# Ledger of designs, part 46: peptides against a protein of PDB entry 1EBD

Target 1, 138 residues: chain A of PDB entry 1EBD
Amino acid sequence: KASYEGKVAAEAIAGHPSAVDYVAIPAVVFSDPECASVGYFEQQAKDEGIDVIAAKFPFAANGRALALNDTDGFLKLVVRKEDGVIIGAQIIGPNASDMIAELGLAIEAGMTAEDIALTIHAHPTLGEIAMEAAEVAL

## One batch from the design tools (peptide; made by RFdiffusion4, then SolubleMPNN)

Design b2_p15_5_s2 (from b2_p15_5, 6 letters changed)
Fold by OpenDDE base, seed 4:
Structure b2_p15_5_s2 (fold): chain B 138 residues (1-138), chain A 15 residues (1-15)
Amino acid sequence: as target 1 above (138 residues)
Amino acid sequence: SRLEKLRERHRERRE
């Protein structure tokens, strides 16, 4: 966010229009475990009257996380119930800061939980947890 | 399962 804001400011100073409106800006805390979020939190969606499915999958059930002995946390997908579109995601756990990018892409592209569920993720990887959470949402 | 059915349909659409 800060980097993006800096870029926008620089472009404005240079007399260029700030061109790209992003729907989802990621927020990351580089703690242990890492925390990352993009799009809606479940409660935010509910407060706005959006009927959502909150699909949660724990790192304790992820093969790579087990192999790394780093199984704290979870991935949560916030999926609009009406059409299955992903509108938010939260990750607490290993590599959350990088893994959030896949979900940011999914949100920006208007993808559904089905789209992620039907995407092959390498086994075993931390990223596979996104597929698992998407399957939960189906 | 539902997912298996979806996967099957997905494969069929790509053929």
Scores: peptide ipSAE 0.028, ipTM 0.671, DockQ to the pose 0.040
Fold by OpenDDE base, seed 1:
Structure b2_p15_5_s2 (fold): chain B 138 residues (1-138), chain A 15 residues (1-15)
Amino acid sequence: as target 1 above (138 residues)
Amino acid sequence: SRLEKLRERHRERRE
């Protein structure tokens, strides 16, 4: 957030029209395993009266994670039931700090779980876990 | 099309 706001400010100072425009701000803890989150947590959505599906998929079932012998944790998608739109995501596991960016993009773009499920992810990769979690939400 | 639907959802988020 701070880096993005700094970029917008620099552009404004340089005389270019720019505005801070974001829907979701990622949060990362660089622990082992890493933790990352973007958008709504399940409970936050419920507290706001949003009916959600919490779709969870474990790294223990991910081919790349198994190959790397790094299978702790999971990916969780928070999906609005009404229309399948992704409104949040949490990752605990390998490369969570980088993997959260895909889900941030999905949220910013208003994508659905179906959109991610229908996006081909390279095999075998950690990133496939997003597709697997999306399929759980369908 | 799927692409048109995506674009519409994106526009809705930015409004």
Scores: peptide ipSAE 0.023, ipTM 0.600, DockQ to the pose 0.211
Fold by OpenDDE base, seed 3:
Structure b2_p15_5_s2 (fold): chain B 138 residues (1-138), chain A 15 residues (1-15)
Amino acid sequence: as target 1 above (138 residues)
Amino acid sequence: SRLEKLRERHRERRE
């Protein structure tokens, strides 16, 4: 976030058009398990009056996580109920710090849960959990 | 098409 804010400030000072958009700014904690978040938390959306679906899928049900014997945690998608648009995501588990990028891209592009559900993910992979959570939201 | 719809959603978000 600080790096992004610095870039925006530098562009403004240089006279270039810039926009501050905090919706898809990722936050990562490199703990064990890792934690990553982008966009709205479920409660933040509710506090703003947004009706959401919180779709959760556990790593304990992910084939790659099982094979690695690293099954702690889950992925959660926060989906606006009105149109199915993804507005937030949280990951607690293996490789969360890297996996959050797919979901940040999805939010920036205005994608729906259906868009992710209809994207083929390699099997078995940790990233496949995003597709599974998206299917829960349908 | 799906691609056209996706591009439209992205444009609407940036406006």
Scores: peptide ipSAE 0.024, ipTM 0.622, DockQ to the pose 0.175
Fold by OpenDDE base, seed 2:
Structure b2_p15_5_s2 (fold): chain B 138 residues (1-138), chain A 15 residues (1-15)
Amino acid sequence: as target 1 above (138 residues)
Amino acid sequence: SRLEKLRERHRERRE
C-alpha cells in the first residue's frame, strides 16, 4: 500500500493522471505465522449488507504444509453469494504474504470461486489451498 | 462505496 501510494504520488507530481484506489489493497503482517488480507473481511461485507459465503480451508489439510511441518492457520475466501465473485481473502499461515497476490489478482479481475476452483494448482503446493477454499465456496 | 468501486472495476474489465 505504501509503495502504491508512493507511486501514485510520484505520478501526480510528474503531472500524470493517477488516482489512488484502495479496493483490494493487500495488507500483510510478517508474523509467525504470517497474516495477509485483501478485499473484504467477512464481517465488513455483512456490515454493508452483502450476503457472503466465507469459505475456510486449513493449512493442516494441505499436503505441502504437512510436508513442511508448518500447518498453522487457514485461508478464507469471502465470496459474494449472488454471483460467486470473490470479494475478499484472508490467509494466516506459511507464505501468506506471497500467496495473497493470487487472490488480489482474482478480486481485481472479478473472478469467481469457480474460476479459482477450475484453475489447476500444482501439487503439492501451499498455493493449492486457494483452490481448495474455492471448492468449499461452491 | 468500496463495493461499488469493485463492481465498477469488474464491469470495466469484462467489457
Scores: peptide ipSAE 0.021, ipTM 0.565, DockQ to the pose 0.599

Design b2_p15_5_s3 (from b2_p15_5, 7 letters changed)
Fold by OpenDDE base, seed 4:
Formats: structure tokens, sequence, C-alpha cells
Structure b2_p15_5_s3 (fold): chain B 138 residues (1-138), chain A 15 residues (1-15)
């Protein structure tokens, strides 16, 4: 966020039109395991009266995580029940800090769980867990 | 609200 806002400021100073146009701001903690989040947490959505599906898939069931012997944690998708739109995601596990970007993109683009479920992810990869969680949400 | 912004973004991108 700060880096993005810095770019906007630089463009404005240079005389170019620029605007902050984002909905989801990622948050990352580079711990072990890494933690990343974007959009709504499940409880935040519920507190706002949004009916959601919380689709969770564990790294223990991910082929790449197993191969790396790093299977702690999970990916959680927060999906609005009304239309299947992804409104949030949380990742605790290997490479969470990078993997959250796909989900940030999905949220900003207004994608549904089906959109991710129908996207081919390379096998075996950690990123494949997003597809697996999306399938859970269907 | 955040939800309204999200909904509007989704609407625009699906047109």
Amino acid sequence: as target 1 above (138 residues)
Amino acid sequence: SRLEKLRERHRRRRE
C-alpha cells in the first residue's frame, strides 16, 4: 500500500493524473509459517451481515507442500454465498507472502470461486491450493 | 462502505 501510494504521489508531482483505485490491500507477516491476508476475514464479513462460505484447504493435502515437507497451515477463501464472488482470503503456510497476490488479483477483478476452480494451476505447486480451496467453495 | 466499493468494482469489470 505505501509503495503504491508513493507511485501515485510521484506521478502527481510529475504532472500526470493518478488515482488510488484498489479494493483489497494485502497484509503479510514474514513469520514461519508466513501469514498473508487480503480482503475480508470470515468474521468481518459476518459482522457486516454478509452471508459467506469459508472454504479451507490444508497444506497437508497439497502435493508440493508434502514434497517440501512443509505442510503446516492452510488457505481460506471467503466467498459471498449470494453470487460466489471471492471477497477475502487468508493463507498461513509456505510462500503465503507471494501466493496472496493471485487472490488479491481475483478479488480486485471480481472473480468467483468458480473462476479460480476452472483455472489450471501447475501440478504440483503450492499455488494449486488456491484451486483446491475454490473447489471446496463450489 | 467497503462492500459497496467491492460490488461496484465487480459490476464494472463484468460489463
Scores: peptide ipSAE 0.047, ipTM 0.669, DockQ to the pose 0.653
Fold by OpenDDE base, seed 3:
Structure b2_p15_5_s3 (fold): chain B 138 residues (1-138), chain A 15 residues (1-15)
Amino acid sequence: as target 1 above (138 residues)
Amino acid sequence: SRLEKLRERHRRRRE
């Protein structure tokens, strides 16, 4: 967030079109396990009257997490029911700080849960958990 | 709202 705000400020000072737009800004806590979030939390969406599916998949069911003996936590997708568009994501677990980038991209691009479900992820990887959670949302 | 900002961004990218 701070880096993004700095970039926006620099662009404005330089006379380029810029806007402060906090839609898909990731937030990370480098704890053990790591925590990462982008876009809406489930309750935030509900508070705004958005009908959502909260699709959750545990790292305990992920092959790479099992191989690493690091299976605490889960990935949650917040999906708008009307059109299947992903509007938020949360990850608690191994490498959450890096894995959140895929979901930030998905939100910015207006992708649906189906788009992620139909994207082939390498096996076995931690990243497969995004595909698995997307399938839950279908 | 945050959702409206997202929708507007998507619209602008398609024009």
Scores: peptide ipSAE 0.063, ipTM 0.663, DockQ to the pose 0.454
Fold by OpenDDE base, seed 2:
Structure b2_p15_5_s3 (fold): chain B 138 residues (1-138), chain A 15 residues (1-15)
Amino acid sequence: as target 1 above (138 residues)
Amino acid sequence: SRLEKLRERHRRRRE
């Protein structure tokens, strides 16, 4: 976030129009387990009157997480119920700091839960959890 | 193809 804001500031100083979109800026905490978030939290969306589906999938049900013996946490997708568009994601678990990038891209691209659910993810990977959570949202 | 279906879906959503 700070790096992105710095880039926006630099562009502004240079006289180029730029905008900040706080919805799509990821936040990461490199704890154990890692924490990452992008876009809306479930309650945040509800407070704004957005009807959402919160699709949660645990790392304990992921084949790669099991193989790594690192199964703490979950991935949550916040999906707008009206059209299935992903508006937020939270990850608590292994590799959350890197995994959040896929979901940030999905939000920026206006993708739906169906788009991710229909995307083939390599097996076994931690990344499959995004696909699984997307299926929960369907 | 699968790719064509995906592109068409995305196109429709952006209209």
Scores: peptide ipSAE 0.021, ipTM 0.608, DockQ to the pose 0.062; fails the geometry check
Fold by OpenDDE base, seed 5:
Structure b2_p15_5_s3 (fold): chain B 138 residues (1-138), chain A 15 residues (1-15)
Amino acid sequence: as target 1 above (138 residues)
Amino acid sequence: SRLEKLRERHRRRRE
């Protein structure tokens, strides 16, 4: 966030029209396992009166995580029931800090769980877990 | 709002 805001400020100083216009700001904790979040947490959505599906998939069921012997944690998608739009995601597990970017993109693009579920992910990869969680939300 | 813009974009992609 700070880095992005700095870029926007620099562009403004340079005379380029720019505005802060985003819905999803990623948050990352570089712990072991890593933690990453973008958009709504499930409870935040509920507190705002948004009816959501929380779709969770464990790294213990991910082929790449198994191959790496690093299977702690999960990916959670927060999906609005009304239209299936992804409004949040949380990852606890291997490579969470990088994996959150795909989900941030999905949220900013207004994608649904179906959009992610129908996106082919390479096998075996940690990233497949997003597709698996999306299928849970369907 | 930004959310409205996202919803509209999503709608258009599914037409």
Scores: peptide ipSAE 0.022, ipTM 0.601, DockQ to the pose 0.456

Design b2_p15_6_s1 (from b2_p15_6, 6 letters changed)
Fold by OpenDDE base, seed 1:
Structure b2_p15_6_s1 (fold): chain B 138 residues (1-138), chain A 15 residues (1-15)
Amino acid sequence: as target 1 above (138 residues)
Amino acid sequence: SARLEKLRARHRARR
């Protein structure tokens, strides 16, 4: 976020048209376990009157997380009920800082939970948890 | 199960 805002500010100073217009700005905390988020939290969506599905899948049920003996946490998708569009995601667990990028892309592209659920993920991978959570949202 | 069967049907149709 700060890096992008710096770029926009530099472009504005240079007299170029620029704006901070991204829907999905990721936030990451490099703790153990890592925490990552993009877009709406479930409560934020509800406070704005958006009817949402909060689809949660635990790392304890992910084959790669089990193999790594790192099964703390979960992935949560925040999905708009009306059209199935993904409007937010949160990850607490292994590799959350990198895994959030797929979901950031999905949100910016206006993808649905169905789009993620129908995307084949390699088995076993940590990233497969996004597909599993998307299936929960269907 | 109905949801999962619908998903499986779509996966089969895309193969």
Scores: peptide ipSAE 0.036, ipTM 0.694, DockQ to the pose 0.034; fails the geometry check
Fold by OpenDDE base, seed 2:
Structure b2_p15_6_s1 (fold): chain B 138 residues (1-138), chain A 15 residues (1-15)
Amino acid sequence: as target 1 above (138 residues)
Amino acid sequence: SARLEKLRARHRARR
């Protein structure tokens, strides 16, 4: 966020039209395990009266996480029930800081859980957890 | 939700 805002500011100073126009702002804590979030939390969506599916998939069920001997945590997708659109994601686990980028892209692009579920992910990867969570949301 | 409406507006513009 800060880097993006810095770029926008630099462009504005240079006389180019620029705007800070993002919907999905990632938040990352580089703890062990890492924590990452983008978009809505489940409770935030509920508090706003949005009917959501919270699809959760654990790292312990992922082949790459098992191979790395790092199986702590989970990925949670927050999906709007009305149309299957992804509106948030939370990740606690290895590489959460990088994994959140895919989901940030999905939210910004207006993708559905089906879009992620139908996207081929390399095997074995931690990224497959996003696909698995998306399948849970279907 | 203003945030959700902003998201919806972007999604509509990209269709």
Scores: peptide ipSAE 0.022, ipTM 0.577, DockQ to the pose 0.583; fails the geometry check
Fold by OpenDDE base, seed 4:
Structure b2_p15_6_s1 (fold): chain B 138 residues (1-138), chain A 15 residues (1-15)
Amino acid sequence: as target 1 above (138 residues)
Amino acid sequence: SARLEKLRARHRARR
């Protein structure tokens, strides 16, 4: 966020039209396991009166995580029940800091769980867990 | 699984 806003500010100072335009800001904690989040948490959505599906898939069921012997944690999608749009995601697990970018893109683009579920993810990869969680939300 | 069949059905409907 700060880096992005810095770029916008620099462009504005240079006399170029620029604006801060985003729907979701990623947050990352580089712990072990890593923690990453973007958009709504399940409870935040509920507190705002949004009817959501919380679709969770564990790294213990991910082929790459198993191969790496790093199976702690999960991916959670927060999906608006009305239209299937992804409005939030949380990852606790291996490579969460990088994996959150796919879900940030999905949220910014207004994608649905179906869009992710119908996207081929390379096998075996950690990122495949996003597809699996999306399938849970269908 | 039932979920996989649902996915396959949706995929077929988009073609």
Scores: peptide ipSAE 0.035, ipTM 0.686, DockQ to the pose 0.036
Fold by OpenDDE base, seed 3:
Structure b2_p15_6_s1 (fold): chain B 138 residues (1-138), chain A 15 residues (1-15)
Amino acid sequence: as target 1 above (138 residues)
Amino acid sequence: SARLEKLRARHRARR
């Protein structure tokens, strides 16, 4: 957030059109397991009257997580029910701090759960869990 | 929602 705000400020000072937009800024906690979030939490969406699907998939069912013996946690997608657009994501588990970037991109691009479900992920990878969670949302 | 409207506005601008 601070790095993004600094970039926005620099662009504004340089006379370029710039807007501070906090819609899809990632937040990371480098704990064990790692925690990462982008966009809406499920409860935040509900509090704003957005009808959502919360699609959750556990690392205990991910082939790479099993191979690494690191299966704590889950990935959650927050999907707007009206049109299937992804509006938030949370990851608790291995490599969450890096994996959140794919989901941040998906939110910024206005992608749906179907778009991620139909994206081929390498097997076996931790990132494959995003595809599995997207399939749950369909 | 102001937050959701910002998201929608950006999505429209990228089409």
Scores: peptide ipSAE 0.020, ipTM 0.530, DockQ to the pose 0.503

Design b2_p15_6_s2 (from b2_p15_6, 7 letters changed)
Fold by OpenDDE base, seed 4:
Structure b2_p15_6_s2 (fold): chain B 138 residues (1-138), chain A 15 residues (1-15)
Amino acid sequence: as target 1 above (138 residues)
Amino acid sequence: SERLEKLRARHEARR
């Protein structure tokens, strides 16, 4: 966020009109396991009266995670029930800091769980967990 | 594709 805002500011100073336009701001903690979040947490959505599906998939069921012997944690998708739109995601586990970008993009683009579920993810990868969680949300 | 157009429509609707 700060880097993006800095870029916009630099462009403005250079005489190029730009605006900060984002829906989702990623947050990452580089712990072990890593933690990453973007958009709504489940409880935040509920507190705002949004009816959501919280779809969770564990790394213990991910082929790449198993191969790496790094299976702690999960991916959670927060999906608005009304239209299936992804409004948040949390990842606790291997490579969460990088994996969150896919979900940030999905949120910004107004994608649904179905969109991710129908996107082929390479096998075996940690990233498949997003697809698996999306399938849970269907 | 229809799917691509659907995605574009969602993106535009969010903006």
Scores: peptide ipSAE 0.022, ipTM 0.591, DockQ to the pose 0.165
Fold by OpenDDE base, seed 3:
Structure b2_p15_6_s2 (fold): chain B 138 residues (1-138), chain A 15 residues (1-15)
Amino acid sequence: as target 1 above (138 residues)
Amino acid sequence: SERLEKLRARHEARR
């Protein structure tokens, strides 16, 4: 967030029009396990009157996580019910700090849970968990 | 919210 705000400020100082948009700004905590978030949390969406599906999938059911013996945590997608658009995601688990980027892209592109579910992910990978969570939201 | 309206606008523009 700070780096993004710095970029926007630099553009404004240079005389270029720039808009601050915090819809898909990632937040990462490099703990063990790692924590990452982008967009809405489930409760934030509910507090704003947005009807959502919270689709959760555990790393304990992910093939790569099992092979690595690192199965703590989960991925959660926050999906708007009216149109299936992904509006938020949270990851607690292995490689969360890097894996959040796919979901940030999905939110910025206005993608649906179906778009992620129908995207082929390499097998076995940690990132495959995004596809599994998206299928839960269908 | 401002955030929700931005997401809706982006989705509609890509249809």
Scores: peptide ipSAE 0.073, ipTM 0.697, DockQ to the pose 0.711
Fold by OpenDDE base, seed 5:
Structure b2_p15_6_s2 (fold): chain B 138 residues (1-138), chain A 15 residues (1-15)
Amino acid sequence: as target 1 above (138 residues)
Amino acid sequence: SERLEKLRARHEARR
């Protein structure tokens, strides 16, 4: 299925001895708010001719973020439009440094936005924002 | 989208 195509894409990204090899490596900046990224940025995908959906969901709409009074930032999924495979993710906000791991796993596993959207996340949690962003991509 | 409709159907089935 699309998961296999996504896995092949992730492996191709990881296997080509080019600047693309570093795309799958998570990057974290422990600022306030924290910043984390894995896989493609939207513009990087576009520059390579990949048609993408950039699905963005703000922490200001996340129940846990509201409860913590820490609502700055957002989660962005970069989704390949053709098949819905997640090829990148960026998080600016609370706990971004840890939350990026779920999305890194999703990218490496070749998951689609649908796969994340259908995954039950505990409510209310910061991690639930990944599910919300995935729904935006659908 | 078609995917959104599939998602909705699955969510409804879970209720």
Scores: peptide ipSAE 0.026, ipTM 0.647, DockQ to the pose 0.044; fails the geometry check
Fold by OpenDDE base, seed 2:
Structure b2_p15_6_s2 (fold): chain B 138 residues (1-138), chain A 15 residues (1-15)
Amino acid sequence: as target 1 above (138 residues)
Amino acid sequence: SERLEKLRARHEARR
């Protein structure tokens, strides 16, 4: 976030109009387990009158997490009901800080839960949790 | 939000 805001500021100073888009800016806490978020939280969406599906999938149900003996936490997708567009994601668990990037990309690109659900993820990987949560949202 | 509408528009344009 700070790096991105710095780029926006530098561009503005250089005479290039630029705006900060806070919807797809990730936030990460490198705790154990790690925490990461991008876009809307479920309650934020509801407070703005957006009808959403909150799809949650636990690390305890992921083959790679089981193999690593690191199964605490979950991934949550916040999906707009009207069109299935992903508008937010939260991850608490192993590798959350890196996993959030896929979901930031998905939000920025206007992808739907279906787009992620139909994307092949390698097995077994932690990344499959995004696919599994997307399937829950369908 | 305006941003969400832009995302929707991009989605429609890319499909």
Scores: peptide ipSAE 0.077, ipTM 0.710, DockQ to the pose 0.589

Design b2_p15_6_s3 (from b2_p15_6, 7 letters changed)
Fold by OpenDDE base, seed 5:
Structure b2_p15_6_s3 (fold): chain B 138 residues (1-138), chain A 15 residues (1-15)
Amino acid sequence: as target 1 above (138 residues)
Amino acid sequence: SARLEKLRERHEARR
């Protein structure tokens, strides 16, 4: 957020049109395991009266995580039940700080769980866990 | 919410 706001400010100073139009801001904690989140948590959505599916997939079932011997944690997608739109995501596990970017993009683009499930991910990668969690939401 | 409405608008624009 701070870096993005800095870019907007720099562009304004340079006389170029710019705007802040993001929907979700990622939050990352570089702990062990790493923690990352973007958009709604499940409980936040429920508190706002949004009917959601919380789709969870563990790193223990991910081929790359197994190969790296780093299988703690999970990825969770928060999906609006009405239309399948992804409105939040949480990752606890290996490379969570970088992996959250895919899901931030998905949220900003208004993607559904189906959009992620039907996106080919390289095998074996940690990133496949997003596809697996999306399939759970279908 | 304002966020959810914006997401809906973007989703509808893509499809």
Scores: peptide ipSAE 0.021, ipTM 0.586, DockQ to the pose 0.874
Fold by OpenDDE base, seed 2:
Structure b2_p15_6_s3 (fold): chain B 138 residues (1-138), chain A 15 residues (1-15)
Amino acid sequence: as target 1 above (138 residues)
Amino acid sequence: SARLEKLRERHEARR
């Protein structure tokens, strides 16, 4: 976020039009387990009057997490009910700091839960949990 | 592809 905001500021100072889009700016805490978020939290969406599905999938049900013996936490997708567009995601668990990038890309690109659900993810991987959560949202 | 075009349209609408 700070790096992106710095780039936007530098561009503005240089006379180039630029704007900050806060919807897809990730936030990461490198704790154990790691925490990462991008876009709307469920309650934020509700407070703004957006009808959402919050789809949660636990790392305890992920094959790679089981193999690594690191199964604490979950991935949550916040999906707008009207059109299935992903508007937020939260991850608490292994590799959350890297995994959030896929979901940031999905939000920025206007992807739906279906788009992720229909994307082949390698098995077994931690990233597969995004696909699983997307399937829950359908 | 039709899917790629649809995704581009969604991105353009988001921006």
Scores: peptide ipSAE 0.024, ipTM 0.610, DockQ to the pose 0.190
Fold by OpenDDE base, seed 4:
Structure b2_p15_6_s3 (fold): chain B 138 residues (1-138), chain A 15 residues (1-15)
Amino acid sequence: as target 1 above (138 residues)
Amino acid sequence: SARLEKLRERHEARR
């Protein structure tokens, strides 16, 4: 976020029209396991009166995580029930800091859980956990 | 939420 805002500011100073236009701002903690979040937490959505599905899938059920012997944690999708739009995601587990980018993109693009579920993910990868969680949300 | 409406609009525009 800060880097992006800096770029926009620099472009504006240089006389180029630009704007900060984002919806989802990722937050990452580079711990072990890593923690990453983007958009709404489940409780935040509920507090705002948004009816949501919290779809959770564990790394213990992910083929790549098993192969790496690194199966702690989970991916959680926060999906608005009304239209299936992904409004948040949390990842605790291997490579969460990189994996959150897919979900940030999904949120920014207004994608649904179905959009992710219908996207082929390579097998076995950590990233396919997003697809699995999306299927849970359907 | 204006933000969520924007997301819906983006989704609909893609279909």
Scores: peptide ipSAE 0.027, ipTM 0.616, DockQ to the pose 0.738
Fold by OpenDDE base, seed 3:
Structure b2_p15_6_s3 (fold): chain B 138 residues (1-138), chain A 15 residues (1-15)
Amino acid sequence: as target 1 above (138 residues)
Amino acid sequence: SARLEKLRERHEARR
């Protein structure tokens, strides 16, 4: 967030049009397991009166996580019910700090759970869990 | 919310 705000400020000072938009700003905690979040948490969406599906998939069911013997945690997608648009995501588990980028891109692009579910992911990978969670939301 | 409106606008613009 701080780095993004710095970039926006630099662009404004240089005379370029720029806007601060915090819709898809990631937050990461480099703990063990790692934690990452982007967009809405489920409860934040509910508090704002947004009807959501919270689709959760565990790393214990992911082929790469099993092969690595690192299966703690889960991925959660927060999906708006009215149109299937992804409005948030949380990851607790292996490589969460890097994996959150795909979901940040999906939110910024206005993608739906169906868009992620229909995207082919390499097998077996940790990132494949995003596709599995998206299928839960359908 | 302002945040939700931004998401809707982006989704519509990409259809």
Scores: peptide ipSAE 0.017, ipTM 0.511, DockQ to the pose 0.746; fails the geometry check

